Peptides against a protein of PDB entry 7SFY. Designs and how they scored, part 47

Target 1, 41 residues: chain A of PDB entry 7SFY
Amino acid sequence: ELFNLESRVEIEKSLTQMEDVLKALQMKLWEAESKLSFATC

## One batch from the design tools (peptide; made by RFdiffusion4, then SolubleMPNN)

Design b2_p21_1_s4 (from b2_p21_1, 13 letters changed)
Fold by OpenDDE base, seed 2:
Structure b2_p21_1_s4 (fold): chain B 41 residues (1-41), chain C 41 residues (1-41), chain A 21 residues (1-21)
Amino acid sequence: as target 1 above (41 residues)
Amino acid sequence: as target 1 above (41 residues)
Amino acid sequence: SELVELLKRARELISKLDALM
């Protein structure tokens, strides 16, 4: 593997984007769960 | 939007995979940085 | 659907990052 400034910046950018998507998914999941209705007998 | 057990499980699976990748990349970045040599003048 | 798009983006990012590992 070759590690340089360009590769580091690209990895850090990808990490940031993934963290943003993770947060969005977690919030979306929380919203969906908060709206969940249960079948009753 | 339709939220059910199947969709929740799929989202949680994706979140877990993303968290694993995030951790792996963070460790990879740390290792690379720890090995980094600097040009000297 | 916003949720579907987020999942697609997540998969794309995972694939991209796996290729960098």
Scores: peptide ipSAE 0.148, ipTM 0.570, DockQ to the pose 0.050
Fold by OpenDDE base, seed 3:
Structure b2_p21_1_s4 (fold): chain B 41 residues (1-41), chain C 41 residues (1-41), chain A 21 residues (1-21)
Amino acid sequence: as target 1 above (41 residues)
Amino acid sequence: as target 1 above (41 residues)
Amino acid sequence: SELVELLKRARELISKLDALM
């Protein structure tokens, strides 16, 4: 595969976006589980 | 929002898939950069 | 819902990034 600056920049941008979504999902999961635990206790 | 076992499992599966993709992309980026560095040295 | 939208975005990003691999 050819790898140049444009490819690197595109991958880095996509990685950042995916990390943001991952963090959001992890936070939502934690919040939901925390609320469930609180409501069940 | 309603949160149940099905929702949790779906989110966890998605998170795992995303983490796998992230790791794969990070490795590819590192390998490409390492090869580029080697070729330019 | 917000969770549904996040999951949709996640799937879109996975598909996009998979195409780059």
Scores: peptide ipSAE 0.149, ipTM 0.573, DockQ to the pose 0.049
Fold by OpenDDE base, seed 4:
Structure b2_p21_1_s4 (fold): chain B 41 residues (1-41), chain C 41 residues (1-41), chain A 21 residues (1-21)
Amino acid sequence: as target 1 above (41 residues)
Amino acid sequence: as target 1 above (41 residues)
Amino acid sequence: SELVELLKRARELISKLDALM
């Protein structure tokens, strides 16, 4: 396996994508928890 | 910036750990959504 | 909470990777 500039760029793109997914999951969890606190009878 | 075999191995290990965190967050989201579906009156 | 700890861990990993590159 080669680790060069091309490989590094690919990794950085993947990290950015993972950050976006983490932020999306955080928001979805916050929404779900908020709804749960107002929906439980 | 570090660019060598040791740095590559460290990055690959960290990426694997981040994937595990993403999976854990997805499971927490599924749990929250499942509880919401059974708690909404 | 467990969620907060997971988010902290994720941010720490991202920061670590950014420091290496």
Scores: peptide ipSAE 0.136, ipTM 0.527, DockQ to the pose 0.055
Fold by OpenDDE base, seed 1:
Structure b2_p21_1_s4 (fold): chain B 41 residues (1-41), chain C 41 residues (1-41), chain A 21 residues (1-21)
Amino acid sequence: as target 1 above (41 residues)
Amino acid sequence: as target 1 above (41 residues)
Amino acid sequence: SELVELLKRARELISKLDALM
């Protein structure tokens, strides 16, 4: 496929989705680690 | 920058690396949740 | 931590991609 404006828009959308996933994973990991710390005390 | 073949190849490589990072984060989240489950038993 | 490094790497990759577009 050609690397054109349409392809760029699709990549930008994918990057935005990846950023959202990273934020969600960071929060979930923090929550899990916080609960683990509490449970192991 | 302009969207050309060189830029496309570079973006594809970076996207692959980002996906690997996401997988690693997901695995770390699973490990944390697994440890929490064990600790709360 | 490993998590912090992964997040840092992800941010760097995103910044690199943004610079190419």
Scores: peptide ipSAE 0.140, ipTM 0.528, DockQ to the pose 0.055

Design b2_p21_2_s1 (from b2_p21_2, 11 letters changed)
Fold by OpenDDE base, seed 5:
Structure b2_p21_2_s1 (fold): chain B 41 residues (1-41), chain C 41 residues (1-41), chain A 21 residues (1-21)
Amino acid sequence: as target 1 above (41 residues)
Amino acid sequence: as target 1 above (41 residues)
Amino acid sequence: MSELKQLEEKLKEAKSLLEAL
């Protein structure tokens, strides 16, 4: 397949979506670690 | 800027790196949540 | 499956993993 502008735009969109997933995971990790710090008896 | 072979290769590398970070975040999240389950007083 | 479709499938998998957490 020939890489064209349409393919580029779609790949960049996918990269952006993956970045959003990364950020969501980072937030969940931060929340879990924060709760762990408070859950210390 | 034209989408060329070099741009494609760089994007694919970025996607691979993002996938690696996703996996690392999943592991860290699992560890934090696991510790939280044990830290319940 | 084109390389682009493979990357899109990996994105879908990543989203599914997030939802499973």
Scores: peptide ipSAE 0.090, ipTM 0.481, DockQ to the pose 0.048
Fold by OpenDDE base, seed 3:
Structure b2_p21_2_s1 (fold): chain B 41 residues (1-41), chain C 41 residues (1-41), chain A 21 residues (1-21)
Amino acid sequence: as target 1 above (41 residues)
Amino acid sequence: as target 1 above (41 residues)
Amino acid sequence: MSELKQLEEKLKEAKSLLEAL
């Protein structure tokens, strides 16, 4: 599509969606690493 | 900034960067979860 | 695994929106 205001809005929506996914993965990673840090064996 | 080709290019760069970080986090999460699965205690 | 797949699908959707422009 042509680069216009509509395209910008859609890209920004995509960025926001990816950021939300990234945050969710960061949380899951933290959780997994936290469990590892408590591993006593 | 005005919505123009420059702005689009910068947003696309950001999306690519986020995708790369997401992949890296997925790999790290897999690694952490793998280590947990081998926990015997 | 299921939650990761859901996140991957969301990423794929976001990427597809960009590519469609």
Scores: peptide ipSAE 0.112, ipTM 0.502, DockQ to the pose 0.046; fails the geometry check
Fold by OpenDDE base, seed 2:
Structure b2_p21_2_s1 (fold): chain B 41 residues (1-41), chain C 41 residues (1-41), chain A 21 residues (1-21)
Amino acid sequence: as target 1 above (41 residues)
Amino acid sequence: as target 1 above (41 residues)
Amino acid sequence: MSELKQLEEKLKEAKSLLEAL
């Protein structure tokens, strides 16, 4: 596999998409945790 | 959608998988860049 | 190209998992 401009652009695009999904997951987790009600006595 | 232990575990599992893929992409990019030969005059 | 395609497929799977949550 040769490294060229096209392959670099594709990898960087994939990285950006992965980071966006990761952030979305983190936000979803935070939102879920923020809504958590604890059992109270 | 209720937040419970199962949903938290699933989200955390997904986060871990995303981070692993992100690291793999970063390593692939680094490896590709490290092998890059520049045109020389 | 196979490794990049494999990572893209893993990305697609991860997105599908996110959508299922």
Scores: peptide ipSAE 0.098, ipTM 0.525, DockQ to the pose 0.046
Fold by OpenDDE base, seed 1:
Structure b2_p21_2_s1 (fold): chain B 41 residues (1-41), chain C 41 residues (1-41), chain A 21 residues (1-21)
Amino acid sequence: as target 1 above (41 residues)
Amino acid sequence: as target 1 above (41 residues)
Amino acid sequence: MSELKQLEEKLKEAKSLLEAL
């Protein structure tokens, strides 16, 4: 495939979509970890 | 869902997989852009 | 479907889209 403006835009859209999902997963992980409690004696 | 070690590990695996794909795509984009040439007068 | 499974499905879709480029 030849690199052109359309290809670049499509790659950037896909990257953005993956980054959005990544951020959502990171937030879910953070929320889950922040809710952890430890039993203390 | 209750947060547990298994859930955490699964999230971390998914995050790692996404990051690997993102890096690969970023590299591909960089390579494509680096190969661009401009006609000069 | 859990929120995690929903995100994993979106990840799968995004990955497939990228691999098709």
Scores: peptide ipSAE 0.104, ipTM 0.528, DockQ to the pose 0.044; fails the geometry check

Design b2_p21_2_s4 (from b2_p21_2, 12 letters changed)
Fold by OpenDDE base, seed 2:
Parts: C-alpha cells; structure tokens; sequence
Structure b2_p21_2_s4 (fold): chain B 41 residues (1-41), chain C 41 residues (1-41), chain A 21 residues (1-21)
C-alpha cells in the first residue's frame, strides 16, 4: 500500500543506525591507523 | 510531501548503497587490524 | 577515507529525500 508514517519512521531509524555505525567505524579506523603507525618491535 | 512508490524505491536504493559502503569500510578495518597483528621488526 | 566521505554523502541524500516527503 501507500508509504505511511510508520514506514517513514522505520527508515529514519535505519538511517540513524547507519550513522551510528559510521561514527563507530571512523573511530575504529582512527585507532587502527594510530596503532599501526606506532607499531614497534 | 507525499511518499509515493518512486520515492520509497529511491530511498531503499540509497540505503542499500550505504550498506555496501559500510561493508567495504568493515573490510578495510579488518585489513588494518590484520596488518597490525602481523607487524614485525 | 574516501568510502567514509561517500557514506556521509549518501546518508545526507537519503535523509534529504525522506524529509522532502
């Protein structure tokens, strides 16, 4: 049927979740790159 | 303002593309972590 | 970092499309 308010809210939740994952990945990438640059024997 | 079929399909397509990018980022993170674990003198 | 920029762009586009409805 028609795309209603409930469907829109569900999509917004998915977008928010993806944004959270994006932020987490950005932080983890920074950590990994930092550790790699400081890797020593 | 009105959510029609075309708009819904377009948004769903965009979400799928974002998921693909997230997967790519996860793979890059894995690569970085792997390199870190195998770092040697 | 290129993929992150693309993700941010796509996220913005999707949000804009949703808000325009």
Amino acid sequence: as target 1 above (41 residues)
Amino acid sequence: as target 1 above (41 residues)
Amino acid sequence: MEELKELERKLKEARSLLEAL
Scores: peptide ipSAE 0.122, ipTM 0.517, DockQ to the pose 0.164; fails the geometry check
Fold by OpenDDE base, seed 4:
Structure b2_p21_2_s4 (fold): chain B 41 residues (1-41), chain C 41 residues (1-41), chain A 21 residues (1-21)
Amino acid sequence: as target 1 above (41 residues)
Amino acid sequence: as target 1 above (41 residues)
Amino acid sequence: MEELKELERKLKEARSLLEAL
């Protein structure tokens, strides 16, 4: 496909959104694991 | 919902897949920008 | 477009997982 400025901007926005979701999931995982570890201690 | 081992494993798998997609998109962006920079030089 | 579609799919899955917790 033809790469243009709009495509670049869209990709960068999507990457940022993905990074935000990744961070949120990592935090949720950490919280869940922390609670599980606490409950198993 | 209730966090369990299966939920943790599913989240970790999803995170890994998302990281792979991010890397792929970053590489695509780099390649496109490299070609564009080359063409504009 | 394939990578973008995959991104959208993964983003949807991630949001669903987040909401399920």
Scores: peptide ipSAE 0.110, ipTM 0.525, DockQ to the pose 0.052
Fold by OpenDDE base, seed 1:
Structure b2_p21_2_s4 (fold): chain B 41 residues (1-41), chain C 41 residues (1-41), chain A 21 residues (1-21)
Amino acid sequence: as target 1 above (41 residues)
Amino acid sequence: as target 1 above (41 residues)
Amino acid sequence: MEELKELERKLKEARSLLEAL
Protein backbone atom coordinates (compact mmCIF):
# COMPACT_ATOMS: atom_id res chain seq x y z
CA GLU B 1 0.00 0.00 0.00
CA LEU B 2 1.42 3.34 -1.13
CA PHE B 3 -0.60 6.47 -0.55
CA ASN B 4 0.44 10.02 -1.33
CA LEU B 5 -1.02 12.98 -3.21
CA GLU B 6 0.27 11.66 -6.55
CA SER B 7 -1.36 8.27 -5.95
CA ARG B 8 -4.65 9.96 -5.02
CA VAL B 9 -4.64 12.07 -8.18
CA GLU B 10 -3.79 9.04 -10.32
CA ILE B 11 -6.63 7.00 -8.79
CA GLU B 12 -9.09 9.87 -9.31
CA LYS B 13 -8.02 10.17 -12.96
CA SER B 14 -8.48 6.43 -13.50
CA LEU B 15 -11.92 6.54 -11.85
CA THR B 16 -12.99 9.41 -14.10
CA GLN B 17 -11.75 7.64 -17.24
CA MET B 18 -13.55 4.44 -16.24
CA GLU B 19 -16.77 6.37 -15.60
CA ASP B 20 -16.52 7.99 -19.04
CA VAL B 21 -16.05 4.63 -20.77
CA LEU B 22 -18.83 3.11 -18.67
CA LYS B 23 -21.25 5.86 -19.73
CA ALA B 24 -20.26 5.48 -23.38
CA LEU B 25 -20.83 1.72 -23.25
CA GLN B 26 -24.16 2.17 -21.47
CA MET B 27 -25.28 4.54 -24.22
CA LYS B 28 -24.21 2.14 -26.96
CA LEU B 29 -25.97 -0.72 -25.20
CA TRP B 30 -29.11 1.38 -24.88
CA GLU B 31 -28.98 2.27 -28.59
CA ALA B 32 -28.57 -1.37 -29.55
CA GLU B 33 -31.40 -2.51 -27.29
CA SER B 34 -33.62 0.32 -28.50
CA LYS B 35 -33.01 -0.62 -32.13
CA LEU B 36 -33.63 -4.27 -31.34
CA SER B 37 -36.86 -3.43 -29.52
CA PHE B 38 -37.98 -1.28 -32.42
CA ALA B 39 -37.12 -3.97 -34.94
CA THR B 40 -39.11 -6.58 -32.99
CA CYS B 41 -42.25 -4.42 -32.90
CA GLU C 1 -20.10 -5.35 -36.48
CA LEU C 2 -23.65 -6.55 -36.02
CA PHE C 3 -24.96 -6.45 -32.48
CA ASN C 4 -26.13 -9.84 -31.23
CA LEU C 5 -27.03 -11.50 -27.93
CA GLU C 6 -23.45 -12.67 -27.31
CA SER C 7 -22.14 -9.14 -27.75
CA ARG C 8 -24.77 -7.78 -25.35
CA VAL C 9 -23.95 -10.37 -22.69
CA GLU C 10 -20.22 -9.69 -23.01
CA ILE C 11 -20.77 -5.93 -22.69
CA GLU C 12 -22.99 -6.43 -19.64
CA LYS C 13 -20.34 -8.64 -18.01
CA SER C 14 -17.65 -6.05 -18.67
CA LEU C 15 -19.88 -3.27 -17.31
CA THR C 16 -20.51 -5.26 -14.13
CA GLN C 17 -16.80 -5.95 -13.69
CA MET C 18 -16.00 -2.28 -14.21
CA GLU C 19 -18.63 -1.25 -11.65
CA ASP C 20 -17.14 -3.69 -9.13
CA VAL C 21 -13.62 -2.36 -9.66
CA LEU C 22 -14.89 1.22 -9.58
CA LYS C 23 -16.53 0.60 -6.20
CA ALA C 24 -13.38 -1.06 -4.87
CA LEU C 25 -11.24 1.88 -6.01
CA GLN C 26 -13.69 4.35 -4.48
CA MET C 27 -13.50 2.48 -1.17
CA LYS C 28 -9.69 2.42 -1.25
CA LEU C 29 -9.61 6.12 -2.04
CA TRP C 30 -11.99 6.80 0.85
CA GLU C 31 -9.82 4.73 3.21
CA ALA C 32 -6.70 6.56 2.11
CA GLU C 33 -8.35 9.96 2.47
CA SER C 34 -9.76 8.97 5.85
CA LYS C 35 -6.33 7.85 7.08
CA LEU C 36 -4.77 11.03 5.77
CA SER C 37 -7.41 13.13 7.50
CA PHE C 38 -6.85 11.21 10.72
CA ALA C 39 -3.09 11.59 10.46
CA THR C 40 -3.42 15.35 9.98
CA CYS C 41 -5.50 15.73 13.16
CA MET A 1 -15.77 -3.31 -30.32
CA GLU A 2 -13.02 -0.79 -29.65
CA GLU A 3 -14.80 0.65 -26.60
CA LEU A 4 -14.95 -2.83 -25.04
CA LYS A 5 -11.21 -3.32 -25.58
CA GLU A 6 -10.56 0.08 -24.05
CA LEU A 7 -12.77 -0.86 -21.09
CA GLU A 8 -10.77 -4.04 -20.53
CA ARG A 9 -7.52 -2.10 -20.71
CA LYS A 10 -8.75 0.51 -18.23
CA LEU A 11 -10.06 -2.21 -15.94
CA LYS A 12 -6.64 -3.87 -15.93
CA GLU A 13 -4.92 -0.57 -15.20
CA ALA A 14 -7.35 0.20 -12.39
CA ARG A 15 -6.80 -3.23 -10.85
CA SER A 16 -3.04 -2.70 -10.96
CA LEU A 17 -3.45 0.61 -9.15
CA LEU A 18 -5.66 -1.04 -6.55
CA GLU A 19 -3.11 -3.80 -5.94
CA ALA A 20 -0.33 -1.25 -5.53
CA LEU A 21 -2.07 0.30 -2.51
Scores: peptide ipSAE 0.109, ipTM 0.523, DockQ to the pose 0.052; fails the geometry check
Fold by OpenDDE base, seed 3:
Structure b2_p21_2_s4 (fold): chain B 41 residues (1-41), chain C 41 residues (1-41), chain A 21 residues (1-21)
Amino acid sequence: as target 1 above (41 residues)
Amino acid sequence: as target 1 above (41 residues)
Amino acid sequence: MEELKELERKLKEARSLLEAL
């Protein structure tokens, strides 16, 4: 089968969603790691 | 360019690799948050 | 950070492939 417009649009949406999740995860990971760095017990 | 099978396969492979990295990041976040949950100070 | 850099690279590659179609 040919790669059609509908499939392309779906993949582009997935890439956008993954980029948004990546940004959110980067922020949350930074926050968690920062808190751990200050842990004393 | 034309939407062909070769291009679709290549894009889908890249998307799969991105998903694998996303899962790895989610695991690292979970581990960090879990360690924080056990902090007592 | 290595995983983040890899994901960013893969995002860029996939986006370039889509734009080239």
Scores: peptide ipSAE 0.123, ipTM 0.519, DockQ to the pose 0.149; fails the geometry check

Design b2_p21_3_s1 (from b2_p21_3, 15 letters changed)
Fold by OpenDDE base, seed 2:
Formats: structure tokens, sequence, C-alpha cells
Structure b2_p21_3_s1 (fold): chain B 41 residues (1-41), chain C 41 residues (1-41), chain A 21 residues (1-21)
């Protein structure tokens, strides 16, 4: 399937947004893992 | 105007990389959740 | 939740991949 300029731009924007979310999720995961190392009792 | 093959390839590469990261995060998340279920005290 | 967010991203990736296929 072929895409016009508008479609390309939209896809690229979506990819960028997804990358940002992935980074945020990675940080959340790291934080969660870090908290596991702390004593809770 | 249609985006060229080069652009498409670049997008596909990005998607593949993101998929790999997601898979890794899924595994790590599962591991973290599993650890949370264990009593540490 | 983190799990839900990951699932949402998976869905988005699938959709984009499908469009490019």
Amino acid sequence: as target 1 above (41 residues)
Amino acid sequence: as target 1 above (41 residues)
Amino acid sequence: SLKKQLEQLQDKLWKLKSLLS
C-alpha cells in the first residue's frame, strides 16, 4: 500500500508519540523495580 | 506526493524496534509483578 | 496501569504495521 504525504506525516507523528510513551513506561518500570528493593516491613 | 521506499523502510525499522522494546517490557513487567506476589518479610 | 498502557501501545503498533503491509 502506498501513502501520500499526509499519511506519512501522520504515521511519523504517531511513531514519535509512541516512542515517548515507551520511554515513560520504561521509567515507570524502573521505578517499580527500584521500589521492590526497599523494605516494606 | 507519495513518500518513497526509503521512508517506508525507515518507518518499518522503527516499528520493529518498538515491538522489540514492548516485548522486553512485557517480560520485565511480568517478572516484577511476580516478585511483588512474594512475601519479603 | 502499566500493563494496560503496554497493551494499548501493542494495539497501536499492530495498526501501524498493518497499514504499512
Scores: peptide ipSAE 0.142, ipTM 0.532, DockQ to the pose 0.186
Fold by OpenDDE base, seed 4:
Structure b2_p21_3_s1 (fold): chain B 41 residues (1-41), chain C 41 residues (1-41), chain A 21 residues (1-21)
Amino acid sequence: as target 1 above (41 residues)
Amino acid sequence: as target 1 above (41 residues)
Amino acid sequence: SLKKQLEQLQDKLWKLKSLLS
């Protein structure tokens, strides 16, 4: 099945949103790993 | 206008890339959880 | 939580993939 312009635009918006979430998750993961490395006990 | 096959392939490629990132993040999450579970304090 | 967010993201990816099928 092929998509019209409206469908394509909607999908692209969703992809952009998901990419933003992924970046946020990556940052959170980095922070968690950093805390683990600095654990004193 | 319907977007052509090439456009669809591009979208699918993006989805695949995001899926790969998610898998990597899940692996890292597991590693972090493992370190926490093995913590002695 | 990070785990919960990842699961939600996976669900969204699956939905989008289904649309393209």
Scores: peptide ipSAE 0.144, ipTM 0.543, DockQ to the pose 0.186
Fold by OpenDDE base, seed 3:
Structure b2_p21_3_s1 (fold): chain B 41 residues (1-41), chain C 41 residues (1-41), chain A 21 residues (1-21)
Amino acid sequence: as target 1 above (41 residues)
Amino acid sequence: as target 1 above (41 residues)
Amino acid sequence: SLKKQLEQLQDKLWKLKSLLS
């Protein structure tokens, strides 16, 4: 399917937002892994 | 303006990249959870 | 949870991919 300008802009904004969330999740995962490495015997 | 092929290709590449990162994060999360389950403290 | 957030992102990615196909 072809999309008009409105649909394209919406998709591009959604992608940017998802990238930001992914970066946040990466940081949270790193923190969790760090805590685990220090907390395990 | 109509959504052109060049923009679609760029968006599809971004989606693929995000999917790869997501899969990597899911794998790392699984590994962390596995290590936690084997904690003996 | 982190797991649920990742699953939600996966769903969003699938939806966007579907729209482009």
Scores: peptide ipSAE 0.145, ipTM 0.538, DockQ to the pose 0.187
Fold by OpenDDE base, seed 5:
Structure b2_p21_3_s1 (fold): chain B 41 residues (1-41), chain C 41 residues (1-41), chain A 21 residues (1-21)
Amino acid sequence: as target 1 above (41 residues)
Amino acid sequence: as target 1 above (41 residues)
Amino acid sequence: SLKKQLEQLQDKLWKLKSLLS
């Protein structure tokens, strides 16, 4: 189904927010992996 | 007013890209968790 | 947790994709 302008704008805002979360999660994952690589045991 | 086909296609492309990244992150998360669970120290 | 956040994000993506189907 097709959406009106209001629905489209809301979806695009949600997508932007989700992209930001993905970037944050990527950083968290990198940090976790880095901690493992720096482990001394 | 309905949003045009071009906008819809672009949104779908963005969703696909985000899904691919999410899957990759899930795999990396599993690997990280596995390393932690198999840690001997 | 990271795992839970990823699962929640996946659910949201699916919902948005469904709306555009």
Scores: peptide ipSAE 0.144, ipTM 0.535, DockQ to the pose 0.186

Design b2_p21_4_s1 (from b2_p21_4, 13 letters changed)
Fold by OpenDDE base, seed 1:
Structure b2_p21_4_s1 (fold): chain B 41 residues (1-41), chain C 41 residues (1-41), chain A 21 residues (1-21)
Amino acid sequence: as target 1 above (41 residues)
Amino acid sequence: as target 1 above (41 residues)
Amino acid sequence: SEKELLLKKLAEEYRKKMDEL
């Protein structure tokens, strides 16, 4: 398959979608860690 | 599900894997665009 | 295309992981 504008646009859309998922996962991790409590005596 | 060290480690592994994939895709896109030639007369 | 399908599947798998958390 030859590289063309259409394939480039589709790759960029997929990359953007993955970046959005990455950001969402990072936020969820941050929220989970921020709510994490440690054992108290 | 309760947040614990095991789940945190799994999330971080998934984030690292996704970051590696994103970097690889960005490099492939750059290579494709850098090799793209335009019509010449 | 085959490449486009692969990228879409990969993005979907990570979206599913996010939804499970």
Scores: peptide ipSAE 0.112, ipTM 0.507, DockQ to the pose 0.022
Fold by OpenDDE base, seed 3:
Structure b2_p21_4_s1 (fold): chain B 41 residues (1-41), chain C 41 residues (1-41), chain A 21 residues (1-21)
Amino acid sequence: as target 1 above (41 residues)
Amino acid sequence: as target 1 above (41 residues)
Amino acid sequence: SEKELLLKKLAEEYRKKMDEL
């Protein structure tokens, strides 16, 4: 299968989406940990 | 659902896995683009 | 393409995981 401009753009879109999800999950983890520390102090 | 040590560990494992996949996909994209540029020169 | 489809599915699965948290 040939790599072309259209396929590159679609792969880049998918990668961006994964990065956004990763960042969102990291924020959720931080939020959960901060709430836990607040509750235990 | 309560956030506890076990759930935190599982989330951290998932985040690490996602980061590894993202890095692998970025490398695959770079490899494909480098091959394309090489073929067009 | 097969590769594009795989990447789209992977991104969608991770989105679903985010929605569960």
Scores: peptide ipSAE 0.113, ipTM 0.510, DockQ to the pose 0.023
Fold by OpenDDE base, seed 2:
Structure b2_p21_4_s1 (fold): chain B 41 residues (1-41), chain C 41 residues (1-41), chain A 21 residues (1-21)
Amino acid sequence: as target 1 above (41 residues)
Amino acid sequence: as target 1 above (41 residues)
Amino acid sequence: SEKELLLKKLAEEYRKKMDEL
């Protein structure tokens, strides 16, 4: 498969989407840990 | 649903797995861009 | 749990995308 500008743009879009998902999951983890810490304290 | 240590560990494992996928995709992008640059030069 | 299953499915889908590159 020939790599071109369109392929690069598609890969970059996918990377951005994955980064957004990671950030969302990290926020969910923080919220869960904060609640756990609050309950423990 | 009760958040406990086991749930936290599982979420962290999933996050690590996603980070590994992101790194792999970033490497693939770099390799593809390097090949494109090489072909253009 | 349902949350754990969803996270595993998401990671698997992104792994598949990586394998296509």
Scores: peptide ipSAE 0.104, ipTM 0.505, DockQ to the pose 0.023
Fold by OpenDDE base, seed 4:
Structure b2_p21_4_s1 (fold): chain B 41 residues (1-41), chain C 41 residues (1-41), chain A 21 residues (1-21)
Amino acid sequence: as target 1 above (41 residues)
Amino acid sequence: as target 1 above (41 residues)
Amino acid sequence: SEKELLLKKLAEEYRKKMDEL
């Protein structure tokens, strides 16, 4: 299959989706670490 | 389950894995766009 | 396309991991 504009757009959408998941996980990690610090200190 | 050091490490591993996949996909997108430009110009 | 399907699958798998955490 030849790469075209439609294929590019679809790849970019998938990349954005993965980036959103990464950001969400980073936030959860931050919150978890903050709670751990609070609980142990 | 309480958040602990082990849970933190596991989350960090998952984040690293996702980041690696994102980088790989970004590289493939770059290559594809470069080839498209070459083919159409 | 196969490429699109693969990318969507990967994103979905990571989304599931997020929901489990």
Scores: peptide ipSAE 0.114, ipTM 0.512, DockQ to the pose 0.023

Design b2_p21_4_s2 (from b2_p21_4, 13 letters changed)
Fold by OpenDDE base, seed 1:
Structure b2_p21_4_s2 (fold): chain B 41 residues (1-41), chain C 41 residues (1-41), chain A 21 residues (1-21)
Amino acid sequence: as target 1 above (41 residues)
Amino acid sequence: as target 1 above (41 residues)
Amino acid sequence: KELEELLKKLAEEFRKKMDAL
């Protein structure tokens, strides 16, 4: 398909969505790792 | 479920896949924008 | 295991979205 303003806007929306999800997942991963305690003997 | 090393590794793999897709989309956007600029007189 | 599968599915959907662009 031809690149136009609509295509650009759609790609930018997709990128924003992915960035938001990626940041949320990174935060959740950090929280999970921070709460993780190692077994002691 | 209990968060453990296996869970962390699988989450990190998924995050890496998302980062790769994000980079690919950023490249596509840049290439499209570059072609648009180059195609103008 | 459920969270891991959900994350894999999400990454795959993003790949599909990229392929469609």
Scores: peptide ipSAE 0.101, ipTM 0.502, DockQ to the pose 0.022
Fold by OpenDDE base, seed 2:
Structure b2_p21_4_s2 (fold): chain B 41 residues (1-41), chain C 41 residues (1-41), chain A 21 residues (1-21)
Amino acid sequence: as target 1 above (41 residues)
Amino acid sequence: as target 1 above (41 residues)
Amino acid sequence: KELEELLKKLAEEFRKKMDAL
């Protein structure tokens, strides 16, 4: 498939979406760890 | 579900895997952009 | 281990997207 401007834009959108998901998961992990730490204190 | 050490480790593994995928996609984008730039030159 | 399984599935979907590029 030919790479063009439209394809680039779509890939960049996907990358941004993945970054957002990754950040959300990292926050979930932090919250879980914080609760665990709190529970052990 | 109780969050424990095993769950944390498994979540961190998944996050690492997602980061690897993100990096791979970024590399693919770079390669595609490089080829496009080359093709337009 | 529902959360772990969901995260694994999400990572797999991202891999599939990478393979499609």
Scores: peptide ipSAE 0.101, ipTM 0.506, DockQ to the pose 0.023
Fold by OpenDDE base, seed 4:
Structure b2_p21_4_s2 (fold): chain B 41 residues (1-41), chain C 41 residues (1-41), chain A 21 residues (1-21)
Amino acid sequence: as target 1 above (41 residues)
Amino acid sequence: as target 1 above (41 residues)
Amino acid sequence: KELEELLKKLAEEFRKKMDAL
């Protein structure tokens, strides 16, 4: 692929989306673990 | 879904995989930008 | 198992995006 400004912007957008999903999943994991911890305490 | 150890492990594995992909994409972006910078210098 | 499946699919889609670059 020819690298240009448009390609860069698209890649950065995808990276941002993935980072957002990753953060959301990390938070969901934390919530689940917190519930488990709470339930077992 | 029942949250258990197996579920947690699977989620953590998925998170790791996503993080690896994110890092790979970041590196690809850097490489592309480096080539562009080099080509324009 | 639905969550795990969704996560796996998402990871696969991003991997495919990477491969396409």
Scores: peptide ipSAE 0.101, ipTM 0.508, DockQ to the pose 0.022
Fold by OpenDDE base, seed 3:
Structure b2_p21_4_s2 (fold): chain B 41 residues (1-41), chain C 41 residues (1-41), chain A 21 residues (1-21)
Amino acid sequence: as target 1 above (41 residues)
Amino acid sequence: as target 1 above (41 residues)
Amino acid sequence: KELEELLKKLAEEFRKKMDAL
């Protein structure tokens, strides 16, 4: 099958979604690592 | 630009590489969150 | 080939962002 415009647009959407998830995970990682410094005895 | 089978396969390889990075980040996030439970006073 | 190269570059940038964490 030839890769048509519709398929290309769908791939681009998936790549954008992956980038958004990466950014969200970076934020969550920062949050988790930050909480380690906030731990009190 | 017309995309043939070879081009599609190359795109899929790139997507797989991105997915591997995402999974590695997810593992790092899990590790960071897990360390919070291992914190000792 | 242009789109393939762009996707490869994007994947490399994702790797660099992860390595920086």
Scores: peptide ipSAE 0.099, ipTM 0.480, DockQ to the pose 0.018

